# Designs tried in a protein design run: peptides against a protein of PDB entry 6GMG. Part 206

Target 1, 331 residues: chain A of PDB entry 6GMG
Amino acid sequence: DSDDRVTPPAEPLDRMPDPYRPSYGRAETVVNNYIRKWQQVYSHRDGRKQQMTEEQREWLSYGCVGVTWVNSGQYPTNRLAFASFDEDRFKNELKNGRPRSGETRAEFEGRVAKESFDEEKGFQRAREVASVMNRALENAHDESAYLDNLKKELANGNDALRNEDARSPFYSALRNTPSFKERNGGNHDPSRMKAVIYSKHFWSGQDRSSSADKRKYGDPDAFRPAPGTGLVDMSRDRNIPRSPTSPGEGFVNFDYGWFGAQTEADADKTVWTHGNHYHAPNGSLGAMHVYESKFRNWSEGYSDFDRGAYVITFIPKSWNTAPDKVKQGWP

## One batch from the design tools (peptide; made by RFdiffusion4, then SolubleMPNN)

Design b2_p15_8_s2 (from b2_p15_8, 7 letters changed)
Fold by OpenDDE base, seed 3:
Structure b2_p15_8_s2 (fold): chain B 331 residues (1-331), chain A 15 residues (1-15)
Amino acid sequence: as target 1 above (331 residues)
Amino acid sequence: SKADLINKYNQEALS
């Protein structure tokens, strides 16, 4: 029923936002008002604010993914994803723990697996890697220089990522970024780019050939980070939602949260921007709303999802879609 | 598919 999706209208460049509304510890506003804020705060190219283009407004209208889309400049590919999983905790809980009353074995295992992920550590790992990448980007004027710098940085830190294949998403992410190749973007100059972070929530039980229990309660073995690197193989993420456990139950396919390049050291104070659904002002879902949530609110997620990944991509430094400081709401 | 680009119903989860 994507037929009722509507592209939000253009907002005057100098139109100031209306105040945001507090909602469950978040700052909330309708998509049109977010466009106004975006134009005032995030739209700047080379220091000059820009009106959100029709194309960008169309991207935004797709919901939570649209927020990440418009700010990153491309539809999320999710190839360079990080997470943290406590294998020992998982094994111990499976061995020593017991299903709750009424909980099936599969449900128990799925829950234990979900709880064995550490969202904060996953986020920290992504930030660590982004920092390494940013250092490697600095003063690198071609991809070869960037890659050499990156390998050197990883070697100095004894980081397991240094052992990744040259064709790995880790090393290929920059050259596969459209804005890197654009004349008005990176223009093939790594030093004009910076690493940014967004997060995706999704369901582990996406294998249609697996048991129904895994589709309903999660696949404990799916989408685990590789030891040492923290890399998550996202190739099997096909945006398949959790299977219903009861008649009439339905789950969302994914959620995206935009972090960018905030420098706030305290993870709990970082702001994550996301949307509720595609914009359908004349449809049953209604107008799209945009939320600016603190990390705790974002990382809690929903029962729709049992995995969270923190993804690195790149944007031109000339863009202001990823400022060092993000303020919730308006004013 | 276009459907894969859209998250539909997370508003219900937020309410």
Scores: peptide ipSAE 0.033, ipTM 0.716, DockQ to the pose 0.102; fails the geometry check
Fold by OpenDDE base, seed 5:
Structure b2_p15_8_s2 (fold): chain B 331 residues (1-331), chain A 15 residues (1-15)
Amino acid sequence: as target 1 above (331 residues)
Amino acid sequence: SKADLINKYNQEALS
């Protein structure tokens, strides 16, 4: 039960982590040990290590979303999301392909849609946009300057995002970031902020007014990126899991993976940090575990999900929750 | 197992 959630206890600031354990090609550890690592590696504010606060530990205790929450400083809103969808592949496969033996038409269409998304290209698009934003932030000391820089960058690259409305999540994302407004954060100075990335896996068939088949096998038309921009409308994502296809079957509501601002050019070498479930050491679920996965492990996802979005948000440059390089595991 | 990596109860209801 959700009532079993417990906030992990404080860890001494100087306590070193125990070694991580290899698990399914990932590095795994219990949440308490991740807190130790976080304090040693990611906690730095203005170059000084910080003990994870009670509030931060509470955020972390919520599971996979907690990892993104504690590192981004806010609960994920998922407003600025990107993906890549191959429309031609989708249409061609629907037209010329056929269901597998025992596969229903709905299963076939859902599968084809899922396979028409390219996680790597989606990730690349987010990184591209984050890079543009970071350039726009670099010497901008007010929001107007940032927006002007952003428009110029987009124009130079002939990016379709330049045509987005001023009220769109793309242009409003910075001003809507709490840490941007904080005195010890951005202090309303864009140049003190940087763009960061996290990913969300979720189910497309969330519309309760749609057919049962879409809820079971996916909605081929849902959560597609807009052409040119790659923006995904996430407004209809309500954290509703896939509907069971057989009695007793249950699916996960979502998964979050934290990337931050790694500079590794090879996507396959990037590290994604995520959790398995909320922390319930005395409950049936057990203690929360944190995983550090390579992109291949992360992007593979599970049958629970047929969509992956890559989301951009912002954190103060003074935070070390999004370093240039992330080392998998410990030591 | 899959359950060790991801669980359907990743998020609780937030106040």
Scores: peptide ipSAE 0.027, ipTM 0.693, DockQ to the pose 0.287; fails the geometry check
Fold by OpenDDE base, seed 2:
Structure b2_p15_8_s2 (fold): chain B 331 residues (1-331), chain A 15 residues (1-15)
Amino acid sequence: as target 1 above (331 residues)
Amino acid sequence: SKADLINKYNQEALS
């Protein structure tokens, strides 16, 4: 029960983390120890190490989303999301493929749709766009200048995003970022902000008005990226989990992974930080654990989810929650 | 196992 959630206690600013432990190819630790690492590595504001505040610890305590929350500075809105979908593969497999033994038609279509998404290409698209945004942010001292720069960059690259409406999440994302408007954040100066990336895994079959089969096996048509832009309409994502396909089966509502602004060119070497569940040290779930996973481990996901989106948001450059390099584990 | 990495109670209903 979510009522068992507890805010992790404060950790002394200078307390060093205990070593992380390997877990299924990942680095894993309890949330309290992650706070220690966070304070040593990611907490810096204007170059000064900070203790994680009670508010930040409260955010973190919510689980996987809490990791993204504390590092991005806001609850994920998922408005600016990207993915890659191979339409030709999807159509071809539906046409020429067949359900496996014991697989229903709906299950087959859902599986084929899931397999038609390319997590690596989706991630790459988000990184590409983030890079464009970062160039546009550079030396832009008001939103108008940022938007002009952005349009110019997109035009130069012949990017379909140049055709997005001015009210699109793509163009409005910066102005809708609370930290952009904060005096100690961006202070309305785009050049003080940088684009960052996180990922969300979720279920496509969330429409309660659709068939039970879609809720059980996925909606093949849901949450596809728009051609050219790669933008995913996330408006219909209401954190509804996959419906059970058998008695006693249960699925998780979502998973979030924090990437930030790593510069590692090899996607496979990038590190994704995520949590297992809300912090309930005195409950049945136990203490929250934080995982640092390589891209392969993150992108693999679970059967709970058939969609992955890579989302862009912004943080002040003065924050160190999105460093160029992230080291897995501790030390 | 999956249970060690992702739990059904990842988040409270916040949205």
Scores: peptide ipSAE 0.029, ipTM 0.708, DockQ to the pose 0.259
Fold by OpenDDE base, seed 1:
Structure b2_p15_8_s2 (fold): chain B 331 residues (1-331), chain A 15 residues (1-15)
Amino acid sequence: as target 1 above (331 residues)
Amino acid sequence: SKADLINKYNQEALS
């Protein structure tokens, strides 16, 4: 119930965090303590620490999406999403594999499709594209210059994204970023912006007009990346959770993980920040907790989800919500 | 447990 959600109180700017605790290979803390860390590490605007505003604390209080929200500066739109799918593996397994004992055909196909996605390759594709975008942003002082640079970079790399329509989320993403237009943000200057990455886990079987089996076990054909570009059409993602396969079973609608702009080359060493649920300290769910997970822990996901997308958006370079290096936990 | 990391009510569904 939304009535149970509470905005965490303000934390003094100079209050240091309490130590995080290990949890399932992750670093974990309560949301109030994350705010303390955020103020010490990620809050900087133009090099100056900032107290998390009431608005930002409210965004954060929404749970896993709140972490991405507060750090990206906007509610995730998920329009520029990437993934990697091994079609040959998928076809081969369907042809030569067989359902496990007690596994239905639909369950088998859904599982095979899920397993045909490569989270690491999807993440790497997003990083590759973000790098291209950052090069295009670097010396561009208007959108036209940015777009021209982007086209040149893509042509130089022989990237299939060069063939995308001008109206594609790929080319319109910067223009549609609120912080790009803000005076204290990008101020319409692309060179003041940088590309950042977050990830969303969600369910493929969201089409209510499809079979119940697809809603229960996944839609093998849904949310696949386009060949060459790796772009995923996210337009049909409506935050609909997996349908129960047994009475009393329930699944979560989504999960979000914040990566930002870490420069660590080894994907396995990158840190992903996410939350468990909306903040309800006086409700049944309890206080929100924030987790900092390595890529392996993040990409593992849950049975609630059979898709993972890696999304690019933009933030002002003056923000420190996406530093080059992220340290797990505290101290 | 899973419930400690992700809850079914991460965010109330928008209607």
Scores: peptide ipSAE 0.026, ipTM 0.691, DockQ to the pose 0.195; fails the geometry check

Design b2_p15_8_s3 (from b2_p15_8, 7 letters changed)
Fold by OpenDDE base, seed 1:
Structure b2_p15_8_s3 (fold): chain B 331 residues (1-331), chain A 15 residues (1-15)
Amino acid sequence: as target 1 above (331 residues)
Amino acid sequence: SKADLINKYGQEAAS
């Protein structure tokens, strides 16, 4: 069935999008219409509109990850991820709480762990770090200058990230960004780059050597952020979905949401762009749809996932895929 | 309803 994926056709550069429609409190449109909006709003390179290339349309056609892919310019690596976990709440609920009627102990522990993550605080941590990185990028014309600036900023803020190893994803993220090295991108000049954010929802119980209960109900100890830094070790995320708890039940492997570099201070007013599935207009799944959701709609997630991470990457400042202001829907 | 959020080849590449 995955063979039914189709690359959306090119849209004329000057074609205006049709109005978006409401869907579960979010703005929704078909992928072809999103391409039209993208060309009008997000396609700009050095201030000039661009037609979405065949390569970009192909990336987009992959579904939710495709939205992040086309806007970030690379397939998500998820190496620099942040979250917030309330350990005291977790311990207290385990001690004083009890399973619901029909809920197993493992299910109870998995649920309590999921509920102990704070999506808003995780998002705010990522924004905080992105701001620090952007300040470090601002006047740095080589990587050495960027790293020095970054360390100084972290020291001034007494941020625990200052103690990270030089080889950590935190310090290596810029040099590992393809667009940083491109002549028409960063051209190895940090000051031409900016930090951007996307989010990934995924399942904690991915260890195949663990108990079946952890695979079904979650691993309470997996993918917790490190104290102080908020960094999540994503190395064990292999895009393995939740195991079925009943016959015929199935779960999807992940969801991605694109935030970019919005400056809206109120988290609840930020817009997250994501897709439902790969584009299969002639297949059983149908055409891909793109959603522009408010933070509450995005952060709610699904029962398929018990973890949410907020990831930092970089794009050239000359791209307009991460503007300061994102308007939901069209017009 | 939720559907597969990535095609087979994309999933393989990400695994």
Scores: peptide ipSAE 0.033, ipTM 0.702, DockQ to the pose 0.412; fails the geometry check
Fold by OpenDDE base, seed 5:
Structure b2_p15_8_s3 (fold): chain B 331 residues (1-331), chain A 15 residues (1-15)
Amino acid sequence: as target 1 above (331 residues)
Amino acid sequence: SKADLINKYGQEAAS
């Protein structure tokens, strides 16, 4: 019941977090305590620690998406999304593989498609592109300069993204970022911005006009990355959950994980921050909890989802919501 | 449990 959602109260700026606790191989804490950590570690604007505002606390209260929301400064649009799909593996397995005992053909195809995505390669592609964008942003003091730099970088790397339309999410993402235009943000200066990454898990079988089997077991052809670029068309993602396969079964509509701009080269050592559900301390769901998971824990996902996308957006460099290094847990 | 990590229904927000 979304009506049970409550905005967490303000935390004193100088209040230190309580220790996180281990949970399923990740660090876990209640949302109020995450706010304390956030204020100590991530709240800095131009080097100055800030109290999380009421607006930010309200954003955070929405759960997993709230973590990405508060740290990116805007509700996720998911327009600039990347993934990696092994087409050869998919075709080969469909041709030569067999359904497991008791597995329907649709279930088999959905599973094979899911398994043909490589989360690590998808993440790596997003990081690669973010790096290119960051180089293009550096020393660019207007959008024209940024775009010119970006095109040059792409040409130098012979990247297929160079062929994208000028109005594509790839080229338009910066200009469509509210914080880029804010006086205390980018102030229309690309060099004051940096690319950041978050991830979304979701269900492929969202087309209501498709077969029930696709809604139950996945749509093998949906949300595949474009060849060469790795771009995923997210336009058909409407936050529709997986259809139940048995009576009483229910699935979550999405999960979001915040990565930011960590520089850790080993994907397995990167930390992903996410929430379990909206904050409902007086409701059946209870208080919202925040998790800091390693990549393995994050990328594992749940049976609720058969797609993972890695999305690029931008934040001002003056924000510390995406530091180079993220420490898991507290202290 | 799974419920501790992600709720059954999820939550959508609007800006």
Scores: peptide ipSAE 0.027, ipTM 0.688, DockQ to the pose 0.277; fails the geometry check
Fold by OpenDDE base, seed 2:
Structure b2_p15_8_s3 (fold): chain B 331 residues (1-331), chain A 15 residues (1-15)
Amino acid sequence: as target 1 above (331 residues)
Amino acid sequence: SKADLINKYGQEAAS
């Protein structure tokens, strides 16, 4: 019940976190303790620690999306999303493969489609694009200059994104970022902003006008990246969970993981921060927990989801919610 | 387990 959600209480700015608990190769803690860590490590504005505000704590309390929300400064819009899909693999498996024993054709096709996505390549594409954007931002003092720089960078790299419409999510993402317009944020100065990345796991079979099989086993044609650009049209993602395949079965609507702007070149060593559910300490779900997972743990996902997107947004450089290096757990 | 890492629905916000 959504009414069970509670905003975590404020934590003193000087309170140090308790040690995190190792769990399945990741670090885990209760949300209140994450707030303590956040204040010590990620809260800095212009180099000064900040207490997490009531508003930020409320955002965080929404669960996995809350972690991305509090660190990005806005509720995820997911408009600038990237993925990698192996079309050849998909076609070959459909042509030459066969359903497993007891597997329906729809289930087979859904599984093959899911397996044709490459999470690592999707992540790398997002990092590549974020890098291009950051180069375009660094010396641009107005949006026009940023866009010009971006186009030049894309042209130099012969990137298909150069052909995107000026109104596309790719080019409009910066101007649509609230913190870019804030006086204490970007103040309309692109050079004060940097690109950051988060990831969303979700279900492909969300179209209620489609077959029940697609809702149960996935829609093989949904949420594929565009060739060349890697862009995923997320407009049809309405946070609808997978349909049950058996009585009593239920699935989660989404999962969000925060990466930020880590500089670790090895994807497997990158850290992703996410939550399990909304904070309900007095409810059946219990207190929210926050996890800091390596990429392998994050990208593995769950059977609840058959799509993973890597999304670019922007935050002010003055924020420390996306540092170059993220360390798991505490201390 | 899955239940420990992802439990129930992530709550959505209007804004």
Scores: peptide ipSAE 0.026, ipTM 0.688, DockQ to the pose 0.293
Fold by OpenDDE base, seed 3:
Structure b2_p15_8_s3 (fold): chain B 331 residues (1-331), chain A 15 residues (1-15)
Amino acid sequence: as target 1 above (331 residues)
Amino acid sequence: SKADLINKYGQEAAS
């Protein structure tokens, strides 16, 4: 029950974290200890450590989305999302493949669609676009300059994103970022901002007007990236979980993983930070735990989800929530 | 187990 959610208490600014522990190949800790790490490592504003505020602790308490929320500074809107889908593989497998023993046609098609997404290529596309955006931001002191730079960069690379209209989430993302407009944030100066990345796992079969099979086994045609750009239309994502395929079965509505702006070139070595559930220390769910996972652990996901999107947003460069290097665990 | 990593209830927040 959501009524069991509790805001974690404040941690002293100078309190060091307890050691993380391994959990299924990840580094794991309780949310209170993550706050301690966050204050030591990620809390810096203009180079000075900050105690996590009550508001930030409340955001964090919402679980996996809370980790992204605290580090990005806003609740995820997921408007600028990227993925990679192999259309040829999908068509070929549907044509030449066959359902497994006991697998329905709908289940087969849903599985084939899921397997036709390439998480690594989707992540790389987001990183590519973030890099372009960062170059466009670097010397731009107003939004007009940023947009001009962005268009030039895209033209130079012959990127299909250059054909997006001015109202596209791609071009409007910066102006719609609250921290960009804040005096102690971007202060409307693009050069004070940087692009960051997080990921969302979710279910494709969310259309209540569609067949029950699509809700149970996935909608093969839903949430595919546009060719050339890699953009995913996330407007139909309403955080609706997968429908049960058997009595008593239940699925989670989403999972969020925070990447930030790590510079590690090897995708497999990148670290993704996420939470298990909302903080309910006195409830049935228990205390929230935070995980720092390598890409292979994050991208694997769960059967609850058949889509993974990599989303770009922006934070002020003065924040240290997205450092170049992220160390897994503690110490 | 999955239950240890992701609970059945993913908490949503108002934006």
Scores: peptide ipSAE 0.026, ipTM 0.690, DockQ to the pose 0.318

